# Peptides against a protein of PDB entry 3MAZ, part 1

No score or structure here was measured in a lab: all are predicted.

Target 1, 99 residues: chain A of PDB entry 3MAZ
Amino acid sequence: VLNPMPACFYTVSRKEATEMLQKNPSLGNMILRPGSDSRNYSITIRQEIDIPRIKHYKVMSVGQNYTIELEKPVTLPNLFSVIDYFVKETRGNLRPFIC
Target 2, 99 residues: chain A of PDB entry 3MAZ as posed
Amino acid sequence: VLNPMPACFYTVSRKEATEMLQKNPSLGNMILRPGSDSRNYSITIRQEIDIPRIKHYKVMSVGQNYTIELEKPVTLPNLFSVIDYFVKETRGNLRPFIA
Below, numbering starts at 1 at the first letter of every chain, in headers, positions and changes, except where a header shows other numbers.
Peptide ipSAE was made for these designs. It is ipSAE averaged over its two directions, with the distance scale d0 held at 1.0 Angstrom where the peptide's residues are scored. Compare it between designs on one protein only; published cut-offs may not apply.
A fold fails the geometry check if it doesn't show the stated peptide or something in it is severely misdrawn.

## One batch from the design tools (peptide; made by RFdiffusion4, then SolubleMPNN; aimed at target 1 E71 R91; its pose is not in this set)

Design b1_p22_1_s2
Fold by OpenDDE base, seed 5:
Structure b1_p22_1_s2 (fold): chain B 99 residues (1-99), chain A 22 residues (1-22)
Amino acid sequence: as target 1 above (99 residues)
Amino acid sequence: SEEEEERNKEIQEFLDSGAVEE
């Protein structure tokens, strides 16, 4: 049984996530999706400051926490916090994709 | 504005700091 997931979580592939974000940018620009292994996840974004840019990030399950694989890794207690972190660090530029 | 440009630059740098191709 999986605990409640963030609203922007979708069981989609990298390609599908990209297509979703491109098709409906007004719904948000950030998707959380399953990783290729075990309890890991990935974040796909479509950042549009100057031109649209698709980027992907690794969210690694470590113990009971999650680590966002950045140059300076950030460890957070749950996936909701991971989403909040991306929103906060980009000052709202990133918003969870909500259908 | 210059402030906006700097902010956007910082955001871009943050997002570039962990993006993966695989």
Scores: peptide ipSAE 0.591, ipTM 0.892, DockQ to the pose 0.858
OpenDDE base, seeds 1, 2, 3, 4: peptide ipSAE 0.586, 0.585, 0.590, 0.587; ipTM 0.891, 0.891, 0.892, 0.892

## One batch from the design tools (peptide; made by RFdiffusion4, then SolubleMPNN; aimed at target 1 S36; its pose is not in this set)

Design b1_p23_8_s3
Fold by OpenDDE base, seed 1:
Structure b1_p23_8_s3 (fold): chain B 99 residues (1-99), chain A 23 residues (1-23)
Amino acid sequence: as target 1 above (99 residues)
Amino acid sequence: EEEEEEEEEEEEEEEEEEEEEAG
């Protein structure tokens, strides 16, 4: 079975992603979704470190890779690596939202 | 449609509207 997209990918809007994360925080706190245009993506996260905070990150398709638009951009070879990056860099604080 | 940007949002607590008891 080919898994072309990470398990936390959903064809949802920014608002819907936020609602999903708020409604069922036990299922995870990170969603990958379509971006503003057809080829790019966005990451929506909900972290509860001090207070609940929602953040949205652009994931831009650049050639065969993907660049997370951060102050210091990070380029990765695929969307699975993008998810892995967020998990690892937060030492597991971020977890993919799995319904 | 506006292009999506990186954003940071704080969650606001929704206040439940108390139903006024009709006297």
Scores: peptide ipSAE 0.051, ipTM 0.514, DockQ to the pose 0.029
OpenDDE base, seeds 2, 3, 4, 5: peptide ipSAE 0.040, 0.039, 0.027, 0.043; ipTM 0.568, 0.534, 0.550, 0.557; seed 4 fails the geometry check

Design b1_p23_8_s4
Fold by OpenDDE base, seed 5:
Structure b1_p23_8_s4 (fold): chain B 99 residues (1-99), chain A 23 residues (1-23)
Amino acid sequence: as target 1 above (99 residues)
Amino acid sequence: EEEEKKKKEEEEKKEKEEEKKAG
């Protein structure tokens, strides 16, 4: 049985994702979105450690797994694990955007 | 139409330029 998509997944563009995060920061600061005409995805985040910063990361579909494009790439078995990685790595600074 | 087309092409270009986070 195929699992549903993470709650922070939205079929939005890079621009739309940025606007969503800026408009309602209290709802979360991380969005998963589709890649351009591909089976891949992207993560858009808005962190406020010192000042607000928007960043975008590639999540590449590789076989049955997903690879986050980092300096040291991380491969995970599903998109839920991808979201979990970002939450844990930032000790909860990143939270999925729920709207 | 031409302006919307240009806007779409620019957005598609940005989606190819996602960041590679430092460790």
Scores: peptide ipSAE 0.153, ipTM 0.699, DockQ to the pose 0.163
OpenDDE base, seeds 1, 2, 3, 4: peptide ipSAE 0.143, 0.109, 0.086, 0.063; ipTM 0.691, 0.666, 0.640, 0.629

## One batch from the design tools (peptide; aimed at target 1 Y57 R91)

Design b1_p25_1_s4 (made by RFdiffusion4, then SolubleMPNN; its pose is not in this set)
Fold by OpenDDE base, seed 4:
Structure b1_p25_1_s4 (fold): chain B 99 residues (1-99), chain A 25 residues (1-25)
Amino acid sequence: as target 1 above (99 residues)
Amino acid sequence: EEEEERREEEERRRLKELFDSWKDV
């Protein structure tokens, strides 16, 4: 059983997440999804600064925290904070996909 | 008007650089 998850969390595959974001861009451009067979997750985004681009980032469960696997890793206390990080850093450009 | 355009362009560039810095998997 899982504790409350962010609203943009969906039990979808990498491919399905991509399709969701491409099909309904007005609903948001960021999805949190399960990682492989582990307690990890992945973030899929669809940014369109110039042209639409899909990117994926790993969110690793480390102890009681989560680390976004970036060149400069970011460790946060929960998944809600992970979503908030992406929203904040992009000043609202990234928005959780809500359907 | 022009100031707004400049601000939007600057933010656009900022975001582009930010996203480029985030290496995906």
Scores: peptide ipSAE 0.591, ipTM 0.881, DockQ to the pose 0.869
OpenDDE base, seeds 1, 2, 3, 5: peptide ipSAE 0.583, 0.589, 0.590, 0.585; ipTM 0.879, 0.881, 0.881, 0.879

Design b1_p25_5 (made by RFdiffusion4)
Pose (drawn by RFdiffusion4):
Structure b1_p25_5 (pose): chain A 99 residues (1-99), chain P 25 residues (1-25)
Amino acid sequence: as target 2 above (99 residues)
Amino acid sequence: TEEEEEEEEEEREYLTELYDSWEDE
């Protein structure tokens, strides 16, 4: 079976992820990347609801699950589920960045 | 057309409140 990283996962820095989203909005507005200084992960998004804003979110590895660090943390079993949550919670406003 | 514009504005308010409620890393 194939079990790769999500399609919007790139081994890029916070800065590189920000630049990728600004340069190609047509390709999506969400990137999953390695968490700086941890074996965890970060999500970087660019949303144009009111004005363009870049936001970053921590996704922590806890046991065999991942916890999205939100006001009310959400725990899911894998990274595809985390991407699905970000898409669902934003009602489809967030789309994975497919380079 | 007026009902569609009202639904789009409610959705915009919902997403503004959602993104503001999440803390940036």

Design b1_p25_6 (made by RFdiffusion4)
Pose (drawn by RFdiffusion4):
Structure b1_p25_6 (pose): chain A 99 residues (1-99), chain P 25 residues (1-25)
Amino acid sequence: as target 2 above (99 residues)
Amino acid sequence: EEEEEEEEEEEEEEEAEERQDEMLL
């Protein structure tokens, strides 16, 4: 079976992820990347609800799950589930960045 | 009972919109 990283996962820095989203909004507005200084992960999004805004979120590896660090944290079993959550919670405003 | 169910659905929608705005804004 295939079990790769999500399609919007890129081994890029916070800065590189920000630049990728600005340069190609047509390709999506969400990137999953390695968490700086940890074996965890970060999500970087570019939303244009009111004005363009870059936001970053921490996704922590806890046991065999991942916890999205929100006001009310959400725990899911894998990274595909985390991307699904970000899409669902923003009602489809967030789309994975497919380079 | 129908009015109580509609009020519960409106409250849940409002909370969902607040979570969406917090995540995006």

Design b1_p25_6_s3 (made by RFdiffusion4, then SolubleMPNN; from b1_p25_6, 11 letters changed)
Fold by OpenDDE base, seed 4:
Structure b1_p25_6_s3 (fold): chain B 99 residues (1-99), chain A 25 residues (1-25)
Amino acid sequence: as target 1 above (99 residues)
Amino acid sequence: SKEEEEEEKKKKEEEEEKRRKELLL
């Protein structure tokens, strides 16, 4: 049993996450999902600024923290903070997918 | 100093913008 997870966490594959975001963009555009064969995670986002675009980010479990794989990696204390980072940095453009 | 504060503010804003752009697909 997993500890409390963000509301936008789903045990889905990369493909499934993409499909979820495509089908119901009004419900949000960001999904947290498990990484492959690891304790790590991935974030799938779908933005429609000009045209629909999909991107996947790696969220690596490092000690007691989580590191978002960015040009300049960002380390945060928990997955809730990871989600908050994406929301805050995009000034609300990214929103957790809540079905 | 006032100059240092302004420089730090500018640098912070530039870094924030860079981070934001990375997340704007």
Scores: peptide ipSAE 0.565, ipTM 0.854, DockQ to the pose 0.591
OpenDDE base, seeds 1, 2, 3, 5: peptide ipSAE 0.563, 0.561, 0.562, 0.560; ipTM 0.854, 0.853, 0.856, 0.853

Design b1_p25_7 (made by RFdiffusion4; failed a check: the pose's geometry)
Pose (drawn by RFdiffusion4):
Structure b1_p25_7 (pose): chain A 99 residues (1-99), chain P 25 residues (1-25)
Amino acid sequence: as target 2 above (99 residues)
Amino acid sequence: MNYLEYIGEKVDEKREEEEEEEEEE
């Protein structure tokens, strides 16, 4: 079976992820990346609801699950599920960045 | 309310407005 990282996962820095989203909005507005100074992950998004804003979120590895660090944290079993949550919670406004 | 919830609510408001405009047409 194939169990790769999500399609929007790139081994890029916070800065590189920000630049990728600005340069190619047509390809999506969400990137999953390695978390700086941890084995965890970060999600960088560019939303254009009111004005363009870059936001970053922490996704922590906890046991065999991942916890999205939100006001009310959400725990899911794998990274594909985390991407699904981001898409669902934003009602489809967030789309994975497919380079 | 976190920022993702804010995005979701704004998407819902926009969809409701578009439905109201279609009903008026």

Design b1_p25_7_s1 (made by RFdiffusion4, then SolubleMPNN; from b1_p25_7, 7 letters changed)
Fold by OpenDDE base, seed 4:
Structure b1_p25_7_s1 (fold): chain B 99 residues (1-99), chain A 25 residues (1-25)
Amino acid sequence: as target 1 above (99 residues)
Amino acid sequence: MSDLEEIGEAVEEEEEEEEEEEEEE
């Protein structure tokens, strides 16, 4: 029993997420995955602006919302909005990984 | 061409090596 999750959510580790993005970059470059704490999540991205770069962002569950751990934190109402934020902020450079 | 906006500076996730090793074994 689980509420609907974004299509780019996978129950994978940091390492597995990195490998997925590296092996099939044409399928997208952003994965949502479980964090170290069961209540939190992480976003793994692979950007190729200059050279391939892997980064992992913390998405903290705060009440009924989620906060992306940035210098200026961004709080959003659900995980779908979190994904949307990453897409919009990068003007579409980031795309959810869909296999 | 237009410059691409980057995601703001973030506190990146830190994971312990032990957690990765346990998942690989």
Scores: peptide ipSAE 0.138, ipTM 0.585, DockQ to the pose 0.079
OpenDDE base, seeds 1, 2, 3, 5: peptide ipSAE 0.113, 0.101, 0.112, 0.049; ipTM 0.583, 0.585, 0.582, 0.564

Design b1_p25_7_s3 (made by RFdiffusion4, then SolubleMPNN; from b1_p25_7, 9 letters changed)
Fold by OpenDDE base, seed 5:
Structure b1_p25_7_s3 (fold): chain B 99 residues (1-99), chain A 25 residues (1-25)
Amino acid sequence: as target 1 above (99 residues)
Amino acid sequence: MDFLEEIGEAMEEREEEEEEEEEEA
Protein backbone atom coordinates (compact mmCIF):
# COMPACT_ATOMS: atom_id res chain seq x y z
CA VAL B 1 0.00 0.00 0.00
CA LEU B 2 1.48 3.30 -1.12
CA ASN B 3 0.75 6.83 0.00
CA PRO B 4 -0.43 9.29 -2.62
CA MET B 5 2.23 11.12 -4.57
CA PRO B 6 2.67 14.90 -4.70
CA ALA B 7 0.48 16.64 -7.26
CA CYS B 8 3.51 17.60 -9.34
CA PHE B 9 4.62 14.00 -9.77
CA TYR B 10 4.48 12.70 -13.33
CA THR B 11 5.79 9.49 -14.81
CA VAL B 12 7.79 11.29 -17.46
CA SER B 13 11.35 11.30 -18.67
CA ARG B 14 13.87 14.06 -18.10
CA LYS B 15 13.29 15.29 -21.64
CA GLU B 16 9.51 15.18 -21.34
CA ALA B 17 9.57 17.09 -18.04
CA THR B 18 11.69 19.80 -19.62
CA GLU B 19 9.24 20.11 -22.49
CA MET B 20 6.25 20.24 -20.15
CA LEU B 21 7.72 23.13 -18.19
CA GLN B 22 8.75 25.00 -21.32
CA LYS B 23 5.37 24.69 -23.03
CA ASN B 24 3.21 25.57 -20.03
CA PRO B 25 5.15 27.85 -17.67
CA SER B 26 1.93 29.28 -16.22
CA LEU B 27 1.09 25.90 -14.69
CA GLY B 28 4.20 25.82 -12.53
CA ASN B 29 7.93 25.41 -12.77
CA MET B 30 8.69 22.25 -10.80
CA ILE B 31 8.12 18.60 -11.65
CA LEU B 32 8.86 15.48 -9.65
CA ARG B 33 9.60 12.44 -11.79
CA PRO B 34 11.00 8.94 -11.55
CA GLY B 35 14.73 8.57 -11.58
CA SER B 36 16.57 6.05 -13.71
CA ASP B 37 16.83 3.74 -10.70
CA SER B 38 13.88 2.33 -8.82
CA ARG B 39 12.94 4.17 -5.62
CA ASN B 40 14.88 7.27 -6.68
CA TYR B 41 13.41 10.45 -8.10
CA SER B 42 14.42 13.66 -9.80
CA ILE B 43 13.18 17.22 -9.60
CA THR B 44 13.16 19.25 -12.79
CA ILE B 45 12.83 23.00 -12.36
CA ARG B 46 12.63 25.93 -14.74
CA GLN B 47 13.65 29.46 -13.84
CA GLU B 48 13.21 32.63 -15.86
CA ILE B 49 15.13 35.45 -14.23
CA ASP B 50 17.21 36.57 -17.18
CA ILE B 51 17.14 33.58 -19.49
CA PRO B 52 15.37 30.25 -19.09
CA ARG B 53 17.36 27.81 -16.99
CA ILE B 54 16.58 24.15 -16.47
CA LYS B 55 18.01 22.19 -13.57
CA HIS B 56 17.61 18.57 -12.59
CA TYR B 57 18.05 17.66 -8.94
CA LYS B 58 18.54 14.15 -7.67
CA VAL B 59 16.30 12.92 -4.89
CA MET B 60 17.80 9.76 -3.48
CA SER B 61 15.86 7.23 -1.48
CA VAL B 62 17.86 6.51 1.67
CA GLY B 63 16.21 4.06 4.00
CA GLN B 64 12.79 5.49 4.77
CA ASN B 65 13.85 9.05 3.93
CA TYR B 66 14.81 11.07 0.88
CA THR B 67 17.94 13.12 0.36
CA ILE B 68 18.03 16.07 -2.02
CA GLU B 69 21.43 16.12 -3.65
CA LEU B 70 22.59 19.66 -2.97
CA GLU B 71 25.90 21.20 -2.01
CA LYS B 72 24.63 20.68 1.50
CA PRO B 73 22.35 17.64 1.24
CA VAL B 74 18.91 17.87 2.79
CA THR B 75 17.22 14.77 4.15
CA LEU B 76 13.45 14.70 4.53
CA PRO B 77 10.93 12.05 5.59
CA ASN B 78 8.78 11.94 2.44
CA LEU B 79 8.29 13.34 -1.04
CA PHE B 80 5.70 15.86 0.13
CA SER B 81 8.35 17.33 2.40
CA VAL B 82 10.74 17.43 -0.53
CA ILE B 83 8.30 19.51 -2.56
CA ASP B 84 7.58 21.70 0.45
CA TYR B 85 11.28 22.33 0.91
CA PHE B 86 11.70 23.61 -2.63
CA VAL B 87 8.66 25.87 -2.29
CA LYS B 88 9.58 27.29 1.11
CA GLU B 89 13.27 27.81 0.50
CA THR B 90 12.47 29.81 -2.63
CA ARG B 91 9.70 31.78 -0.91
CA GLY B 92 7.24 30.49 -3.44
CA ASN B 93 9.34 31.11 -6.52
CA LEU B 94 9.16 27.42 -7.24
CA ARG B 95 5.62 26.16 -7.63
CA PRO B 96 4.55 22.60 -8.36
CA PHE B 97 3.48 22.02 -11.94
CA ILE B 98 -0.23 21.28 -11.87
CA CYS B 99 -1.72 20.03 -15.12
CA MET A 1 17.88 36.82 -4.38
CA ASP A 2 18.16 34.18 -7.08
CA PHE A 3 16.19 31.12 -6.01
CA LEU A 4 19.02 28.91 -7.20
CA GLU A 5 21.17 30.55 -4.57
CA GLU A 6 18.42 30.03 -2.03
CA ILE A 7 18.29 26.31 -2.73
CA GLY A 8 22.00 25.80 -3.01
CA GLU A 9 24.25 24.29 -5.63
CA ALA A 10 22.77 21.20 -7.22
CA MET A 11 24.21 17.80 -7.90
CA GLU A 12 22.51 17.29 -11.23
CA GLU A 13 21.76 14.01 -12.93
CA ARG A 14 24.47 12.48 -15.05
CA GLU A 15 24.12 11.98 -18.79
CA GLU A 16 24.06 8.24 -18.27
CA GLU A 17 21.07 8.54 -15.96
CA GLU A 18 19.32 10.79 -18.46
CA GLU A 19 19.75 8.23 -21.22
CA GLU A 20 18.37 5.48 -19.01
CA GLU A 21 15.31 7.58 -18.18
CA GLU A 22 14.62 8.22 -21.86
CA GLU A 23 14.75 4.51 -22.57
CA GLU A 24 12.43 3.56 -19.70
CA ALA A 25 9.86 6.37 -19.79
Scores: peptide ipSAE 0.147, ipTM 0.665, DockQ to the pose 0.054
OpenDDE base, seeds 1, 2, 3, 4: peptide ipSAE 0.145, 0.137, 0.126, 0.139; ipTM 0.670, 0.662, 0.657, 0.659

Design b1_p25_8_s1 (made by RFdiffusion4, then SolubleMPNN; its pose is not in this set)
Fold by OpenDDE base, seed 2:
Parts: structure tokens; C-alpha cells; sequence
Structure b1_p25_8_s1 (fold): chain B 99 residues (1-99), chain A 25 residues (1-25)
């Protein structure tokens, strides 16, 4: 049993996450899912400013924090903050997938 | 119009932001 997770967290694969975002874009465009490791995760987004584009980002558990594996890594205290980061950085363009 | 220009500018900024976020998987 995991501690409280962001509402957009789903125990799905990369493929499933992509399909979820494609099928119901009105529900959001960002999903948090389990990574290949144990306490690591992945973020899958589907942005469609001009054309739809799927991207994936690693969220590594580092100590008691989480680091988003971007070219310039971003470390945050919890997964909720990770989601918030993506929402704020994109000024709301990215929204957690809620179903 | 100013609002549309601002909106378009924000759109371009978002494009740049997403481009900077290279797919890591």
C-alpha cells in the first residue's frame, strides 16, 4: 500500500498512459506512473499546442526527495510538488489526468 | 490585437519550454 499519491497517478504502462491521454484529452494531459524501478516514477504528457506530442520524463527517488530528470534536473520534496511543477511551469497548459 | 499577440507569444514560449524538456525515456 502506497502513501497518498497524486490524483493523476495510475499503475499503468507507458503504452497504457499514452492511450489514456489520447482517448480522453478533456480529462487532462499528464499522468504519473510507476517507473521501471521500485520507488521511481515516470511522467507522461500529451501536449497539443500545434500537433499532439507525447513525451516521458523520469522522476527519480533521491533520498527523501524526487528529481525530475530534465536536462537541468529539478528536485522536489514529494510527488505532489512534481505535478505542481509541471502545472505551474506551463501556466496550466499541463493538467493532471483525472478520471 | 494586443490580446491575441500576447496569446500567440505565450504559445511560442510554451513551444520553447516543451522543446527544452527533452524526452528522457
Amino acid sequence: as target 1 above (99 residues)
Amino acid sequence: KEEKEKEEKEKEELKKLFESWKDTL
Scores: peptide ipSAE 0.576, ipTM 0.858, DockQ to the pose 0.911
OpenDDE base, seeds 1, 3, 4, 5: peptide ipSAE 0.574, 0.575, 0.576, 0.574; ipTM 0.856, 0.855, 0.856, 0.855

## One batch from the design tools (peptide; made by RFdiffusion4; aimed at target 1 S42 L70 E89)

Design b1_p26_1
Pose (drawn by RFdiffusion4):
Structure b1_p26_1 (pose): chain A 99 residues (1-99), chain P 26 residues (1-26)
Amino acid sequence: as target 2 above (99 residues)
Amino acid sequence: EEEEEKEEEEEKEYLMELYESWKDTE
């Protein structure tokens, strides 16, 4: 079976992820990347609801699950589920960046 | 047309409140 990283996962820095989203909005507005200084992960989004804003979220590895660090944290079993959550919770506003 | 515009404004307001409540964590 194939179990790769999500399609919007890139081994890029916070800065590189920000630049990728600005340069190619047509390809999506969400990037999953390695978490700086941890084995965890970060999600960088560019949303144009009111004005363009870049936001970053921490996704922590906890046991065999991942916890999205939100006001009310959400725990899911894998990274595809985390991406699904970000798409669902934003009602489809967030789309994975497919380079 | 007025009902569609109203639904779009309500959706925008919902997303603005959602993004404001999701604090940047880095």

## One batch from the design tools (peptide; aimed at target 1 Q47 L70)

Design b1_p27_1 (made by RFdiffusion4)
Pose (drawn by RFdiffusion4):
Structure b1_p27_1 (pose): chain A 99 residues (1-99), chain P 27 residues (1-27)
Amino acid sequence: as target 2 above (99 residues)
Amino acid sequence: EEEEEEEEEEEEEKKELQETLDLMRES
């Protein structure tokens, strides 16, 4: 079976992820990346609801699950589930960045 | 005291980020 990282996962820095989203909005507005100074992960999003904003979220590895660090944290079993949650919670406003 | 300040800052950031997701959903 194939069990790769999500399609919007790139081994890029916070800065590189920000630049990728600005340069190619047509390709999506959400990137999953390695968490700086941890084995965890970060999501970087560019949303254009009111004005363009870049936001970063922490996704922590806890046991065999991942916890999205929100006001009310959400725990899911894998990274595909985390991407699904970001898409669902934003009602489809967030789309994975497919380079 | 420094740890308590860092926890308050983390909670505030989490609220601000959640508000962003709420705004996207409600818009």

Design b1_p27_1_s3 (made by RFdiffusion4, then SolubleMPNN; from b1_p27_1, 13 letters changed)
Fold by OpenDDE base, seed 2:
Structure b1_p27_1_s3 (fold): chain B 99 residues (1-99), chain A 27 residues (1-27)
Amino acid sequence: as target 1 above (99 residues)
Amino acid sequence: SLLEELKKKEEEEKKELQKDLDEARNA
């Protein structure tokens, strides 16, 4: 069975995503959510390297792919790959939030 | 110009994202 969206995808606002991550840190620290009035998405993370920090990143929909806006852009075929990139690039520090 | 400022902010955003990923990887 192939799910259409990653398990950490939630139709929530920036504020709601922040609250979810703060309330249950043990469930993960990364949420994928819809971009406002667009086909794009946003990634919200909560890291605790020194102090708890909430950050938001854009995931741009480009044709049938998705691009993470880095100095050296990373284009991926689907949102599952986007989540995988964040997990692998951070060696597991970022983990999808699973309720 | 406004356009230049917007482009500058965009570049800074890209650098910030990369920095955050690097910090996470090294944590």
Scores: peptide ipSAE 0.590, ipTM 0.875, DockQ to the pose 0.833
OpenDDE base, seeds 1, 3, 4, 5: peptide ipSAE 0.549, 0.588, 0.589, 0.541; ipTM 0.858, 0.874, 0.874, 0.855

Design b1_p27_1_s4 (made by RFdiffusion4, then SolubleMPNN; from b1_p27_1, 16 letters changed)
Fold by OpenDDE base, seed 2:
Structure b1_p27_1_s4 (fold): chain B 99 residues (1-99), chain A 27 residues (1-27)
Amino acid sequence: as target 1 above (99 residues)
Amino acid sequence: SAAEKEKEKEKKKKKELQKDLEEARNA
């Protein structure tokens, strides 16, 4: 049984996440999804700064926290905080995909 | 070595994410 998850979390593959973001860009540009055969997660984003670009990032589960793989790693207490981090760090450029 | 290659890849990905966040913040 999973604890409450962020609204932008979907049990989808990398490919499916990409398709979702491309199909309805007005609903947001960031999806949280399960990692491959692990307790980790992945963030898929679709940015349109110059041209549409799809990127995927790992969110590592470490104990009861989660770590974003940056040069200076960021460890957060829950997945809601992970989503909040991506939104705040980009000043709202990244928005959770809600459908 | 394989370990060195993996660390190199990891370092590259970390820098890529940092760059992407910065670009998004300044867009």
Scores: peptide ipSAE 0.623, ipTM 0.882, DockQ to the pose 0.840
OpenDDE base, seeds 1, 3, 4, 5: peptide ipSAE 0.539, 0.591, 0.557, 0.617; ipTM 0.842, 0.871, 0.880, 0.880

Design b1_p27_3 (made by RFdiffusion4)
Pose (drawn by RFdiffusion4):
Structure b1_p27_3 (pose): chain A 99 residues (1-99), chain P 27 residues (1-27)
Amino acid sequence: as target 2 above (99 residues)
Amino acid sequence: EEEEEEEEEEEEEEEEEERRLEEWNLP
């Protein structure tokens, strides 16, 4: 079976992820990347609801699950599920960045 | 007293929803 990282996962820094989303909005507005100074992960998004805004979220590895650090944290079993949550919670506004 | 309790619960739910929308940068 294939169990890769999500399609929007790139081994890029916070800065590189921000630049990728600005340069190619047509390809999506969400990147999953390695968490700086941790084995965890970060999501970087570029939303254009009111004005363009870059925002970063922490996705923590806890046991065999991942916890999205929100006001009310959400825990899911894998990273595909985390991407699904981000898409669902924003009602489809967020789309994975497919380079 | 029951009507005041229901109004207070509804205000708390609206404030939570506003904080959720703000956190996600949604209208």

Design b1_p27_3_s1 (made by RFdiffusion4, then SolubleMPNN; from b1_p27_3, 8 letters changed)
Fold by OpenDDE base, seed 2:
Structure b1_p27_3_s1 (fold): chain B 99 residues (1-99), chain A 27 residues (1-27)
Amino acid sequence: as target 1 above (99 residues)
Amino acid sequence: EEEEEEERRRREEEEEERRRREELGLP
């Protein structure tokens, strides 16, 4: 049993997340998903600026915090903050996928 | 010298923001 998770969290694979975002882009373009065999997570996004572009990011559980694996890593206190970071840094271009 | 340092800092911040946007799939 997990504590409350962000609304865009789904227990899906990388492939399934990609398919979800491609199938229903109107519902959002960002999914949080579990990492394989770990307490870590991943973010899958689908940007449609010029052409559809799928990217994946690692979200590592580090102590009581979470670190987004970026060129300059970002550490945040919880997964809600992780989602908020992606929304804010993209000025609302990334939106949590809600079905 | 202080103005040149400030200009360099601004350029570095703009480049960092550009790189962050590109990394997150933005132009």
Scores: peptide ipSAE 0.434, ipTM 0.770, DockQ to the pose 0.729
OpenDDE base, seeds 1, 3, 4, 5: peptide ipSAE 0.431, 0.431, 0.416, 0.419; ipTM 0.768, 0.770, 0.759, 0.761

Design b1_p27_3_s2 (made by RFdiffusion4, then SolubleMPNN; from b1_p27_3, 13 letters changed)
Fold by OpenDDE base, seed 4:
Structure b1_p27_3_s2 (fold): chain B 99 residues (1-99), chain A 27 residues (1-27)
Amino acid sequence: as target 1 above (99 residues)
Amino acid sequence: DEKKKKEEEEKKKKEEEKRRKEELGLP
């Protein structure tokens, strides 16, 4: 059993995450999910500012920290901080998906 | 030179913020 995970963490595939966000946009627009055969993770988002935009980000386990793979990588101490980063950087536009 | 450096730094910071917002799916 994994340590406590963010509320928006689901053991789903990229496709399933996309479908979840599309079906119930009122519940949030951001999902954390497992990476393939590793301790890494991925973030799937569905923005709805003007048109729906689905994007995926890699969250790599680096030592005891996690690095969000962006043009300028962001390293954070835990997955809760990773979720918080996405929320804060978008000024609340991104919201954890809670079902 | 110092004023020009600060202006260049602010410009770079603004461009970086713009790219970050675009990368995160914001207009």
Scores: peptide ipSAE 0.449, ipTM 0.776, DockQ to the pose 0.726
OpenDDE base, seeds 1, 2, 3, 5: peptide ipSAE 0.436, 0.447, 0.438, 0.447; ipTM 0.771, 0.780, 0.772, 0.775

Design b1_p27_3_s4 (made by RFdiffusion4, then SolubleMPNN; from b1_p27_3, 12 letters changed)
Fold by OpenDDE base, seed 5:
Structure b1_p27_3_s4 (fold): chain B 99 residues (1-99), chain A 27 residues (1-27)
Amino acid sequence: as target 1 above (99 residues)
Amino acid sequence: MEEEKKKKEEEEKKKEEERRKKELGLP
């Protein structure tokens, strides 16, 4: 059993994450998923402000921390903080997908 | 000097917010 993971973490592919978010947008619009055969992760979001937009972000494991690959990279101590960052920075526009 | 510094800081903050909106897909 993995250490405690954010509730929006699912062991799904990029495509599966997209489908999950498309099928049930009311459950949230943000999924954390594993990277390709690594300790890295990815965030998939589906925003529907004007038109549906799918985006993916890389979350790189760096030492004991995680770095979100943004134009200005953000380093955080754990994956919970990563999710919190996306929620807070978007003022709740991004919501963890909970099913 | 201080007013000009505040104005630059506000402009940088606005620019960062716009960049963040574009990056995260916010309106």
Scores: peptide ipSAE 0.417, ipTM 0.754, DockQ to the pose 0.655
OpenDDE base, seeds 1, 2, 3, 4: peptide ipSAE 0.412, 0.409, 0.401, 0.407; ipTM 0.752, 0.754, 0.744, 0.749; seed 1 fails the geometry check

Design b1_p27_5 (made by RFdiffusion4)
Pose (drawn by RFdiffusion4):
Structure b1_p27_5 (pose): chain A 99 residues (1-99), chain P 27 residues (1-27)
Amino acid sequence: as target 2 above (99 residues)
Amino acid sequence: EEEEEEEEEEEEEERELEHMGQLAKSG
């Protein structure tokens, strides 16, 4: 079976992820990347609801699950589920960045 | 002018929350 990283996962820095989203909004507005100084992950999004804003979120590896660090943390079993949550919670506003 | 700016900030926060859910309160 194939069990790769999510399609919007790129081994890029916070800065590189920000630049990728600005340069190609047509390709999506969400990137999953390695968490700086940890084996965890970060999600960088560019949303244009009111004005363009870049936001970053921490996704922590806890046991065999991942916890999205929000006001009310959400725990899911894998990274595809985390991407699904981001899309669902934003009602489809967030789309994975497919380079 | 100060009351108008506060009202505009509250409206922006409501739109962000409506469209971004919990993500609006984090990051």

Design b1_p27_7 (made by RFdiffusion4)
Pose (drawn by RFdiffusion4):
Structure b1_p27_7 (pose): chain A 99 residues (1-99), chain P 27 residues (1-27)
Amino acid sequence: as target 2 above (99 residues)
Amino acid sequence: DLDELEYIREKEDEREEEEKEEEEEEE
């Protein structure tokens, strides 16, 4: 079976992820990346609801699950589920960045 | 206060409701 990282996962820095989203909005507005100084992960999004904003979220590895660090944290079993949550919670506003 | 994801969800819900009201007005 294939069990790769999500399609919007790139081994890029916070800065590189920000630049990728600005340069190609047509390709999506969400990137998953390695978490700086941890074995965890970060999500970087560029949303244009009111004005363009870049936001970053922490996704922590806890046991065999991942916890999205929100006001009310959400725990899911894998990274594909985390991406699904970001899409669902934003009602489809967030789309994975497919380079 | 809303976090960024809650704010985005509420704005998408609002846009969807506005579109449904416009369709009803056109009918």

## One batch from the design tools (peptide; aimed at target 1 E69)

Design b1_p28_3 (made by RFdiffusion4)
Pose (drawn by RFdiffusion4):
Structure b1_p28_3 (pose): chain A 99 residues (1-99), chain P 28 residues (1-28)
Amino acid sequence: as target 2 above (99 residues)
Amino acid sequence: EEEEEEEEEEEEEEEEEEEEEERLERLE
């Protein structure tokens, strides 16, 4: 079976992820990347609801799950599920960045 | 050298527990 990282996962820094989203909005507005200084992960999003805004979220590895650090944290079993949550919670506003 | 490595692993575990406690407190 294939169990790769999500399609919007790139081994890039916070800055590189920000630049990728600004340069190619047509390809999506969400990037999953390695968490700086941790074995965890970060999501970087570019939303244009009111004005363009770059936002970063922490996704922590806890046991065999991942916890999205929100006001009310959400725990899911894998990273595909985390991407699905970000898409569902934003009602489809967020789309994975497919380079 | 093995005793020094064990002391370093214990220190790292203590730091990781402290950071996890601070992280959980921040989320509350």

